# Ledger of designs, part 32: peptides against a protein of PDB entry 4Z5W

Target 1, 305 residues: chain A of PDB entry 4Z5W
Amino acid sequence: IPDVFLELNKLWYFSAQSNLFNGEMPRSLSNSRSISLLSLRNNTLSGQIYLNCSAMTNLTSLDLASNSFSGSIPSNLPNCLRLKTINFAKIKFIAQIPESFKNFQSLTSLSFSNSSIQNISSALEILQHCQNLKTLVLTLNFQKEELPSVPSLQFKNLKVLIIASCQLRGTVPQWLSNSPSLQLLDLSWNQLSGTIPPWLGSLNSLFYLDLSNNTFIGEIPHSLTSLQSLVSKENAVEEPSPDFPFFKKKNTNAGGLQYNQPSSFPPMIDLSYNSLNGSIWPEFGDLRQLHVLNLKNNNLSGNIP

## One batch from the design tools (peptide; made by RFdiffusion4, then SolubleMPNN)

Design b1_p11_1_s4 (from b1_p11_1, 5 letters changed)
Fold by OpenDDE base, seed 5:
Structure b1_p11_1_s4 (fold): chain B 305 residues (1-305), chain A 11 residues (1-11)
Amino acid sequence: as target 1 above (305 residues)
Amino acid sequence: SPPGFLTTFPD
């Protein structure tokens, strides 16, 4: 990429995704006063990520996903006072989240999916201080760690939480009950155990629940038949979606199905590939907005209602 | 095979 962004003093949106750009980010780009939206996703860019936050006063969105960047996560990003969305997916950091992210008050959407992030306890302890954080994606990190169940963790404004395919141990964490605005939860493809907790049915905005491919036991909580977002349409608060798309991947090597907004996901309960027992509740028939109920490959018995 | 999981990268 040429070092000409000083002359482009009116450039507000720069998208150069899915090209063959190599080398480092130009110094003039890292000092741009005009750029609000920056996407360099799916290139071969390398070196250290550096942004001059004192110069980049209009930066609101950053997508650097699927590049060959290396070194540390930029600890100065909280100084970019308007920066809301960050996609760092598939950048191999081999690091913990910086302690400076406790001060990241502008942050609304963060993805580190498949970024070799370590220490889930430290990551969640840091990110709970981000008061405006609504979307958090941590898929394909923290391999074989334990999912923290510490009740003091608080994500009050969280709407989308995805921590899939981490081989995480533990149980469904009680601190998620402190997130009353939660709309989408994906904890699939882990080693989570115990029972599915009844308090999940109290999350009135939860329209997408994926607990598939874990080691859950016991009965399906009857409270899941009373999820208000799946009974009626009335309360879907349309909030601004993150500036990056989501992908549903069948496995680590397959192409994903693209979803541009969380609202584009079909309303779903997926409890498949566990060790759940008992009957299917007839009251699942009350969930008039439910598009997908997946209970396959369990130990369920009785009549199909 | 188990159902898919969510990410922010396609491949």
Scores: peptide ipSAE 0.591, ipTM 0.950, DockQ to the pose 0.861
Fold by OpenDDE base, seed 1:
Structure b1_p11_1_s4 (fold): chain B 305 residues (1-305), chain A 11 residues (1-11)
Amino acid sequence: as target 1 above (305 residues)
Amino acid sequence: SPPGFLTTFPD
């Protein structure tokens, strides 16, 4: 990418995604005072990620996903006082979340999906201080770690939590009950165990629940038949989507199905590929907004209602 | 195979 962004003093949106750009991010771009939205997703850019946050006073969205950047996560990003959305998916950092992210009050949406992030306990302890954090995607990190169950963890404004395919051990953490605005939860493709907790049915905005491909046991909690967002349309608060799309991957080698917004997901309960027992509750018939109920490959018995 | 999981990258 040419180093000509100083002359582009009115440039507000720069999207150069899905090209063949290589080398480092140009220094003039890292110092742009005008730029609000920057997307360089799906290129071959390399070197360290550096942004001059004192210069980049208009930066609101940053998408650098699927590039060949190296080194540490930029610890100065919290100094970008208007920065709301960050997509660092598929950048191989081999790092922990920096402690400076405790101060990241502008942050609303963060993805580190498949970014070789380590220490989930530290990551969640840091990110809970981001009071405006609504979307958190940590898929394909933290390999074989334990999902912390510390009840003091609080994500009060969290709407979307995705921590899939991490081989995480532990149980569904009680601290998620402190997220009453949660709309989407994906904890699929882990090694989570224990029972599915009844308090999940108290999350009145939860319309998408994926607990598939874990080691959950016991009965399906009856409280899931009373999820208010799936009973009535009135609770579907469409909130501002993150500036990055989501992808549902059927396998590691296939292209994912793209979803531009969380509201584009079909209302779903997926509990498939566990060790759940007991019956299917007839009261699942009360979930008039439910599009997908997936209970396959469990130990369920009795009648189908 | 189990259903797919969510990410923020296509491939």
Scores: peptide ipSAE 0.610, ipTM 0.952, DockQ to the pose 0.848
Fold by OpenDDE base, seed 3:
Structure b1_p11_1_s4 (fold): chain B 305 residues (1-305), chain A 11 residues (1-11)
Amino acid sequence: as target 1 above (305 residues)
Amino acid sequence: SPPGFLTTFPD
């Protein structure tokens, strides 16, 4: 990418997604005062990620996903006072979330999906301080770590939480009950155990629940039949989506189906590939907005309602 | 095979 962005003093949006750009990010781009939205996703960009946050006063969105960047997570990003959305998916950092992210009050959407992030406990302890954090994607990190269950963890404004395919151990953490605005939860493809907690049914905005491919036991909590967002349409909060799309991957090697917004997901309960027992509750029939109920590959018995 | 999981990258 040429180093010409100093002359582009009116450049608001720069998308160079899905090209063959290599080398480092241009210094003039890293110092752009005008740019608000920057997407360099799916290139071969390399070197250290550096943004001059004192210069980049208009930066609101950053997508650097699927690049060959190296080194540390840029600890100065919280100084980009308008930066809301960050996609760092598929950047191999081999790092922990920097402590400076405790101060990241502008942050609304963060993805580190498949970014070799380590220490989930530290990551969640840091990110809970992001008061405006609504979307958090941590899929394909923290391999074989334990999902922290510390009840003091609080993501008050969290709406989308995706921590899939981490081989995480532990249980569904009680601290998620402190996220009453949660709309989408994906904890699939882990090694989570215990029972599915009944308080999940109290998450009145939860329309997409994926707990598939874990080691959950016991009965399906009856409270899931009363998920208010799946009973009625009245609680559909129109929300500003992240500036980055989501992808539903059928496996690690397949291309994902693209979803531009969380609201584009079909209303779903997926509890498949667990060790759940007991009956299917007839009251799942009350979930008039439910599009997908997936209970396959469990130990369920009795009649299908 | 288990159902899919969510990411922010396609491949």
Scores: peptide ipSAE 0.593, ipTM 0.950, DockQ to the pose 0.875
Fold by OpenDDE base, seed 4:
Structure b1_p11_1_s4 (fold): chain B 305 residues (1-305), chain A 11 residues (1-11)
Amino acid sequence: as target 1 above (305 residues)
Amino acid sequence: SPPGFLTTFPD
């Protein structure tokens, strides 16, 4: 990418995604006063990620995903006072979340999907201080770590939590009950154990629940049949989506499904590939907004209602 | 095989 962004003093949106750009991010780009939305996703860009946050006063969205960047997570990003959305998916940091992210008050949406992030306990302890954090995606990190269950963890404004395919151990963490605005939870493809907690059914905005491919035991909590967002449409708070799309990874070489916003996800309960027992509750029939109920590959018995 | 999981990058 040429170092010409100093001359582009009116450039608000720069999208150069899905090209063959290599080398470092131009210094003029890292100092752009005009750019609000920057997407360089799916290139071969390298070097360290450095942004001059004192210059980049308009930066609101940053998508650097699927690049060959190296080094540390930029600890100065909280100084980008308007930066809301960050997608750092598939950047191999091999790092912990910087302590400076405690001060990241502008942050609304963060993805580190498959970014070799380590120490989930530290990550969650830091990120809970992000008062405006609504979307957190940590898929394909923290390999074989334990999902912390510390009740003091509090994500008050969290709407989307995706921590899939981490081989995480532990249970469904009680601190998620402190996130009453949670709309989407994906904890699939982990090694989570214990029972599915009944308090999940108290998350009135939860319309997408993926607990598939874990080691959950016991009965399906009857409280899941009363998930208010799946009973009625009344609570569908359309919130501003993150500026990055979501993808449902497929186990086949067929491309994943793209979802441009959380509201485009089908209302779903996926509890498949666990060790759940007991019956399918007839009261799942009350979930009039439910599009997908996936209970396959469990130890369920009785009649199908 | 289990269903897929969510990411913020395409396959």
Scores: peptide ipSAE 0.560, ipTM 0.938, DockQ to the pose 0.893

Design b1_p11_2_s1 (from b1_p11_2, 9 letters changed)
Fold by OpenDDE base, seed 1:
Structure b1_p11_2_s1 (fold): chain B 305 residues (1-305), chain A 11 residues (1-11)
Amino acid sequence: as target 1 above (305 residues)
Amino acid sequence: MPSFLLSVDPN
């Protein structure tokens, strides 16, 4: 990418995603006063990620996903006072989340999906201080760590939590009950154990639940039949989506399904590939908005209602 | 078959 962004003093949106750009980010770009939206996703950019937050006073969205950047996560990003969305997916950091992110009050959406992030306990302890954090994607990190169950963790404004395919141990964490605005939860493809907690059915905005491919035992909580977002359409709050798309991994050679907004996901309960027992509750018939109920590969018995 | 969510194309 040429170092000409000083001349582009009116450039508000720069998208150069899905190209063949290599080398480092231009210094003039990392000092741009005009840029609000920066997307360089799916290139071969390299070096250390550096942004001059004192210069980049208009920066609101940063997508650097799927690049060859190296080194640490930039600890100065909280100084970008308008920065709301960060996508750092598929960047091999081999790092922990910086302690400075406790001060990241502008942050609304964060992804480190498949970014070799370590120490989930520290990550969640830091990120709980981000009062405006609504979307958190941490899939394919924290390999074989324990999902912290510390009840003091509070994500009051969290709407989308995705921590899939981490081989995480532990249970469904009680601190998620402190997230009453949660709409989407994906904890699939871990080593989570214990029972599915009844308080999940108290999350009135939860329309997408994926707990598939874990080691959950016991009965399906009857409270899941009372999820208000799945009973009535009136609770489908279309909230501002993150500036990055979501992808559902499919095993077919057909590319992952892209979803531009969380609201584009079909309302779903996936509890498949666990060790759940007991019956299917007839009251699942009350979930008139439910599109997908996946209970396959469990130890369920009795009649199908 | 892994069917989990990501913020980037898994391919």
Scores: peptide ipSAE 0.382, ipTM 0.898, DockQ to the pose 0.846
Fold by OpenDDE base, seed 5:
Structure b1_p11_2_s1 (fold): chain B 305 residues (1-305), chain A 11 residues (1-11)
Amino acid sequence: as target 1 above (305 residues)
Amino acid sequence: MPSFLLSVDPN
């Protein structure tokens, strides 16, 4: 990428995704006063990520995903006072989240999907201080760690939480009951154990629940038949989505299904591939907005209602 | 097998 961004004093949006750009990010780009949205996703860019936050006063969105960047996560990003969305997916950091992210008050959406992030306890302890954090994606990190269940963790404004395919141990963490605005939860493809907690049915905005491919036991909580967002249409608060898309990995397809908005996901309960027992509740028939109920590969018995 | 979510193309 050429070092000409100093002359481009009116450039507000720069998207150069899915090209063959190599080398480092240009110094003039890291000092741009005009750029609000920057996407360099799916290139071969290398070196360390550096942004001059004192110069980049208009930066609101940053997508650097699927690049060959190395080194530490930039600890100065909280100084970018308007920076809301960060996609650092598929960048091999081999690092912990910086302690400076406790001060990241502008942050609304963060992804580190498949970025070799370590220490889930430290990551959640830091990120709980981000008062505006609504979307958190941590899939394919923290391999074989324990999911912390510490009740003091508080994500008050969290709407989307995805921590899939980490081989995490532990139980469904009780601190999630402190997130009353939660709309989407994916904890699939872990080693989570115990029972599914009844308080999940109290999350009135929860329309997408994936607990599939874990080691859960016991009955399906009857409270899941009373999820208010799945009973009635009226509670879909249209909040601004993250500037990065989501991908649903299916084992049978050569590509992920892309979803540009969380609202584009079909309303779903997936409890498949566990050790759940008992009956299917007839009251699942009250969930008039439910598109997908997946209970396959369990120990369920009785009549299908 | 079940699916899971990411913010990047899994391929």
Scores: peptide ipSAE 0.384, ipTM 0.905, DockQ to the pose 0.913
Fold by OpenDDE base, seed 4:
Parts: C-alpha cells; sequence; structure tokens
Structure b1_p11_2_s1 (fold): chain B 305 residues (1-305), chain A 11 residues (1-11)
C-alpha cells in the first residue's frame, strides 16, 4: 500500500479488503486524521500494528483481520477515543489482552477470533471494564484453558458473546447472568461440563443459544421454554451491529455462512452433541419465534412432543 | 458435527 494518505485529507472510509497487499501498513495511514473506517482485512500485511491515536481522531472502526501482522496487541488503542469496532481475527499475536484495555471506553465490538490469544481469565477481567462493550468474539483462542466462573465478572451491556472452539473447560459461568441484554451466546465446541443452568432462561433478549459440542449433562432446563425473545417478537432490539461480519463454520469445504448482523441469525437453540438426558419439553412449542431447535446427539428419551 | 461462529471466514 503506498504511503500517500497524508494527501488524502478527506478520506473517511478506506476499504482495501480481500486484495494481495503485502508489507507494512503505511505510516501516513497510521497517522490519518480523516479516516473513520479502516478495513485491510484479508491481505498479507505484515509488521507490527501501530496506530497514532493522537492523530487518528476520527477512527471509529478498524478491521485488520486475516493479515500477517506480528508483535503485540497495540496497547495504545484505548487512546483512540472514537474507536468502537476492532476486528483482529486471524492475526497471530500469541499474547494476552493488554491491561490498557481496561480504559477502552469507546470499545463496542471486539474480535480476536483465531488470534492466538492467551489467558481468558485476564482477558475477561480486563474487558469487563469496557462499559460500552456489546460484542465480544474470542473464538479459537485460549486452547484448553478454564472458562472463569468468578461471579464478580460483569459485562452489563454485552449482547453478543462468542467464545467457541476453545476447548474450554469449566461450566456455564454464572457471571453471564449479569448480562441481561445478552442476545447471542455461542460457547460451542468447548469442553464445558455440568448442567445447563436454569438462569439462562431468564435472559429475556437471548434468541441465539449455541452450547453444542460440549460435555453438558442432566436435563434441558425447563426455563429455556420461556425465553421471552423466542416466545414473542416484542424484545427484538435492533441495535447497530459491529462493522465486521460473523461467519458460521460449516463442516464442508464450502465457505462459511456470512451473517452481516446478529439479527440475521435465525433464532436458535443448539444443544446438540452433549450428554443431556430426560425428555424434550412440550413447552418448546411455546417458542413461536424459534427457527432452529437442535438437540441431536444427546441421551434424550421419551416422546417427541 | 455442529457449527460455530467466528468474525472471519473459516476457509
Amino acid sequence: as target 1 above (305 residues)
Amino acid sequence: MPSFLLSVDPN
């Protein structure tokens, strides 16, 4: 990418995603006063990520995902006072979340999907201080770590939590009950154990629940049949989605299903590939907004209602 | 096997 962004003093949006750009991010780009949205996703960019947050006063969205960047996570990003959305997916950091992210008050959406992030306990302890954090995607990190269950963890404004395919141990963490605005939860492809907690049914905005491919035991909590977002349409809070898409991994060599907004996900309960027992509750029939109920590959018995 | 969510194309 040429170092010409100083001359582009009116450039508000720069999208150069899905190209063959290599080398470092130009210094003029890292100092752009005009750029609000920067996407360099899916290139071969390298070097350390550095942004001059004192210069980049208009930066609101940063997508650097699927690049060959190296080094540390930029600890100065909280100084980018308007930066809301960060996509650092598929950047091999091999790092922990910086302590400076405690001060990241502008942050609304963060993804580190498949970024070799370590120490989930520290990550969650830090990120809970991000009072405006609504979307958190941490899929394919923290391999074989324990999902912290510390009740003091508090994500008050969290709407989307995706921590899939981490081989995480532990249980469904009770601190999620402190997130009453949670709309989407994906904890699939972990090694989570215990029972599915009844308080999940109290998350009135939860329309997408993926607990599939874990080691959950016991009965399906009856409270899931009363998930208000799946009973009625009234609670569909259309909030602004993050400036990055979501992808549903398919088992086939076909590309992931892209979802541009969390609201574009079909209302779903996926509890498949667990060790759940007991019956399918007839009251799942009350979930009139439910599109997908996936209970396959469990130890369920009785009649199908 | 079930699917899971990411913020990037898995392929």
Scores: peptide ipSAE 0.373, ipTM 0.898, DockQ to the pose 0.902
Fold by OpenDDE base, seed 2:
Structure b1_p11_2_s1 (fold): chain B 305 residues (1-305), chain A 11 residues (1-11)
Amino acid sequence: as target 1 above (305 residues)
Amino acid sequence: MPSFLLSVDPN
C-alpha cells in the first residue's frame, strides 16, 4: 500500500480487503485524521500493528483480520476515543489482552477469533470494564484453559458472546446471568461439563443458543421452553451490529455461511453432541419462533412430543 | 458435526 494518506485529508472510508497487499501498514495511514472506517482484511500485511490514536481521532472501525501481523496487541488502542469495532481475527498474536483495555469505553464490538490469545481469566477480567461492549468473539483461543466461573464478572450490555472451539474446561459460568440483554451465546466445541443451568431460560432476549459438542450431563432445563424471544415475536431492537460479519463453520470443506447481522441467524437451540439424558419437553412446542432445535447425539429417551 | 461461529471466513 503506498504511503500517500497524508494527502487524502478527506478520506473517511478505506476498504482494501481481499487483495494481495504485503509489507507493513503505511505510516501515513496509521496517522490519518480523516479515516473513520479502515478495512484491510484478508491481505498479507506484516509487522507490528501500530496506530497513532492521537492523530486517528475519527477512527470508529478497524478490520485487520486475516493478515500476517505479529507481536503484541496494541496497548494504545483505548486512546482511539471513537474506536467502536475491532476485528483482529486470524492474527497470530500469541499474547494476552492488554490491561489498558480496562479503559476502552468506546469499544462495542471485539473479535480475536483464531488469534492465539492466552489467559481467558485475565481477558474476561479486563473486558468486563468495557461498559459499552456488546459483541465479543473469542473463538479458537485459550486452548484447554478453564472458563472462569467467578460470579463477580459482569458484562451488563453484552448481546453476542462467542467462545467456541477453545477446548475450555469448566461449567456454564454463573456470571452470564448478569447479561440480561444476551441474544446470542455460542460455547460450542469446548470441554464444558456439569448440567445446563436453568437460569439460561431467564435470558429473555436469547434467541440463539449453541452448547453443542461439549460434555454436558443431566436433563435439558425445562426453563429453556420459556425463552421469551422464542415464545413471542419480540421486535429484535436492531442495535448497530459490528462492522464485521459472522461466519458459521458447518463442515471442514464447506465455505462458512456469512451472516452480516446477528438478526440474520435463525432462532436456534443446539444442544447436540453432549451426554444429556431424560425426555424432550413437550413445551418446546411453545417456542413458536424457534427454527432449529438440535438435540442429536445425546442420551435422551422417552417419546418425541 | 455441529457448527460454531467466527468473525472471519473459516476457509
Scores: peptide ipSAE 0.383, ipTM 0.906, DockQ to the pose 0.920

Design b1_p11_2_s2 (from b1_p11_2, 7 letters changed)
Fold by OpenDDE base, seed 1:
Structure b1_p11_2_s2 (fold): chain B 305 residues (1-305), chain A 11 residues (1-11)
Amino acid sequence: as target 1 above (305 residues)
Amino acid sequence: MSSFLTSVDPS
């Protein structure tokens, strides 16, 4: 990418995604006063990520996903006072989340999906201080760590939580009951154990639940048949989507399905590939907005209602 | 098989 951004003093949106750009990010770009949205996703950019937050006063969205950046996560990003969305997916950091992110009050959407992030306990302890955090994607990190169950963790404004395919141990954490605005939860492809907690059915905005490919035991909580967002359309809070898309990875060699907004996901309960027992509750028939109910590969018995 | 979500194409 050429170092010409000093001349582009009116440039508000720069998208150069899915190209063949290599080398480092131009210094003039990392000092741009005009840029609000920056997307360099899916290139071969390298070096350390550096942004001059004192210069980049208009920066609101940053997508650097799928690049060859190295080094630590930039600890100065909280100084970008308007920065709301960060996509750092598929960047091999091999790092912990910086302590400075406790002060990241502008942050609304964060992804580190498949970024070799370590120490989930520290990550969640830090990120709970982000008062405006609505979307958090941590898939393919924290390999074989334990999902912390510390009741003091609080994500009051969280709407989308995705921590899939981490081989995480532990249980469904009680601290998630403190997230009443949660719309989407994906904890699939872990080693989570215990029972599915009944308080999940109290999350009135929860329309997408994926707990598949874990080691859950016991019965399906009857409270899941009363998820208000799946009973009626009235509770579908259309809130601002993150500036980055989501991808559904299927185990087939077929490319991931792209979803541009969380609202584009079909309303779903996936509890497949666990050790759940008991019956399918007839009251699942009350979930008139439910598109997908996946209970495959469990120990369920009785009649199908 | 069940799927999981990411913010990047898994390709």
Scores: peptide ipSAE 0.437, ipTM 0.913, DockQ to the pose 0.916; fails the geometry check
Fold by OpenDDE base, seed 2:
Structure b1_p11_2_s2 (fold): chain B 305 residues (1-305), chain A 11 residues (1-11)
Amino acid sequence: as target 1 above (305 residues)
Amino acid sequence: MSSFLTSVDPS
């Protein structure tokens, strides 16, 4: 990428995703006063990520995902006072979340999916201080760590939580009951154990639940048949989605399905590939908005209602 | 097999 951004004083959006750009990010780009949205996703950019937050006063969205960046996570990003969305997926950091992210009050959407992030306990302890955090994607990190269940953790404004394919141990964390705005939960492809907690059915905005490929035992909580978002067509106000898309990785060699908004996901309960027992509740028939009920590969018995 | 979500194409 040429170092010409000093001359581009009116550049608001720079999207150069899915190209073959290599080398370092231009210094003039890291100092751009005009840029609001920066997307360099899916290139071969290298070096350390550096942004001059004192210069980049208009920066609201940063997508650097799927690049060959190295080094530390930029600890100064909280100084970018308007920065709302960060996609650092598929960047190999081999790092913990910086302590400075406790001060990241502008942050609304964060992804570190497949970024070799370590210490989930520290990450969640830090990120709970981000009061505006609505979307958190931490898939393919924290390999074989324990998912913290500390009740003091609070994500009050969390709408989307994705911590899939981490081989995480532990249980469904009680602190999620303090996230009443939660719409989408994916904890699939972990080693989570215990029972599925009944309080999940109290998350009235929850329309997408993936707990598949874990080690959950016991009965399906009957309270899941009363998920209000799946009973009634409440007009889910299309809240501003993250500036980064989501991808559904199917375990087939087929490419990931892209979803531009969380609302584009079919309403789903996936409890497949666990050790759940008991019956399928007939009251799942009350979930008139449910598109996908996946209960396969469990120890369920009785009649199919 | 079940799927999981990410913010980048897993391909």
Scores: peptide ipSAE 0.426, ipTM 0.910, DockQ to the pose 0.931
Fold by OpenDDE base, seed 4:
Structure b1_p11_2_s2 (fold): chain B 305 residues (1-305), chain A 11 residues (1-11)
Amino acid sequence: as target 1 above (305 residues)
Amino acid sequence: MSSFLTSVDPS
């Protein structure tokens, strides 16, 4: 990418995604006063990620996903006082989330999906201080770590939590009950165990639940038949989606389904590929907004209602 | 097979 962004003093949006750009991010770009939205996703950009947050006063969205950046996660990003959305997916950091992210009050949406992030306990302890954090995507990190169950963890404004395919151990953490605005939870493709907790049914905004491909045991909590977002339409709070899309990865070599907004996901309960037993509750019939109920590959018995 | 979510194209 040429170093010409000093001359582009009115440039508000720069999208150069899905090209063949290589080398480092231009210094003029890292110092742009005008850019609000920056997407360089799906290139071969390299070097260390550096942004002059003192200069980049308009930066609101940063998508650097799927690049060959190296080095540390830039610890100065909290100084970008308007930066709301960060997509650092598929950047091989091999790092922990920096402690400076405790101060990241502008942050609303963060993805480190498939970024070789380590220490989920530290990550969650840090990110709970991001009071405006609504979307957190940590898929394909923390390999074989334990999902912390520390009750003091609090994500008050969390709406979307995706921590899939991490081989995480532990149980569904009680601290998620402190996130009453949670709309989407994906903890699929882990090694989570124990029972599915009944308090999940108290998450009145939860319309998408994926606990598939874990080691959950016991009965399906009857409280899931009372999920208010799936009973009635009235609770579909359309909130501003992150500036990065979501992808549903299928186990086939076929490209993932892209979803531009969390609201574009079909209302779903996926509990497939567990060791759940007991019956399918007839009261699942009360979930009039439910599009997908996936209970396959469990130990369920009785009649299908 | 079940699917999982990410913020990057899995392709």
Scores: peptide ipSAE 0.423, ipTM 0.904, DockQ to the pose 0.926
Fold by OpenDDE base, seed 5:
Structure b1_p11_2_s2 (fold): chain B 305 residues (1-305), chain A 11 residues (1-11)
Amino acid sequence: as target 1 above (305 residues)
Amino acid sequence: MSSFLTSVDPS
C-alpha cells in the first residue's frame, strides 16, 4: 500500500479488503486524521500493528482480519477515543489481551476469532471493564483452557457472545445471568459439562442459543420453553450490528455462510451432540418464532410432542 | 455435524 494518505485529508472510508497487499501498513495511514472506517481484511499485510491514536481521532472501525501481522496486540488502542469496532480475526498473535483494554470505554464490538489468544480468565477480567461492549467473538482461541464461572464477572450490555471451538472445560458460566440483553450465545464445540442452567430461559432477548457439541447432561431445562424472544416478535430490539460479518461453519468442506447482521440468524436452539436425557417438552410448541430446534445425537426419550 | 460461529471466513 503506498504511503500517500497524508494527501488524502478528506478520506473517511478506506476499504481495500480481499486483495494481495503485502508489507507493512504505511505510516501515513497509521497517522490519518480523517479516516473513520478502515478495512484491510483478507490481505498479506505483515509487521507490527501500529496506530497513532493521538492522530487517528476519527477512527471508529478497524478491520485487519486475515492478515500476516505479527507481534503483540497494540496496547495503545484504548487511546483511540472513538474506536468502537475491532476485527482482529485470523491474526496469529500468540498473546494475551492487554491490561490497557480495561480503559477501552469506546469499544462496542471485538473479535479475536482464530487469533491464538491465550488466557481466557485474564481476557474476561479485562473486557468486563468495557462498559459499552455488546459483541464479543473469541472463537478458536484458549485451546483446552477452563471457561471461568466467576460470579463477579459482569457484562451488563453484552448482546452477542461467541466462544466456540476452544475445547473449553467447565460449565455454562453463571456470570452470563448478569447479561439480560444477551441475544446470541454460541458456546458450541467445547468440552463444557454439567447441566444446562434454568436461568438461560430468563434471558428474554436470547433468540439464538448454540450449546451443541459439548458434554452436557441431564434434562433440557423447561425454562427454555418460555424464552420471550421466541414466543413473541415484539421484543426484537434492532441494535446497531458490528461492522464485521459473522460466518457459520457447518462442515469441514463447505464454505461458511455469511451473516452481515445478528438479526439475520434464524431463531435457533441447538443442543445437538450432547448427553441430554428426558423428554422433549410439549411447550416447545409455544416458541412460535423458533425456526430451528436441533436436539439430535442426545439420549432423549419418550414421545415426540 | 453441528456448526459454530466466527467473524472470519473459515475457508
Scores: peptide ipSAE 0.425, ipTM 0.912, DockQ to the pose 0.922

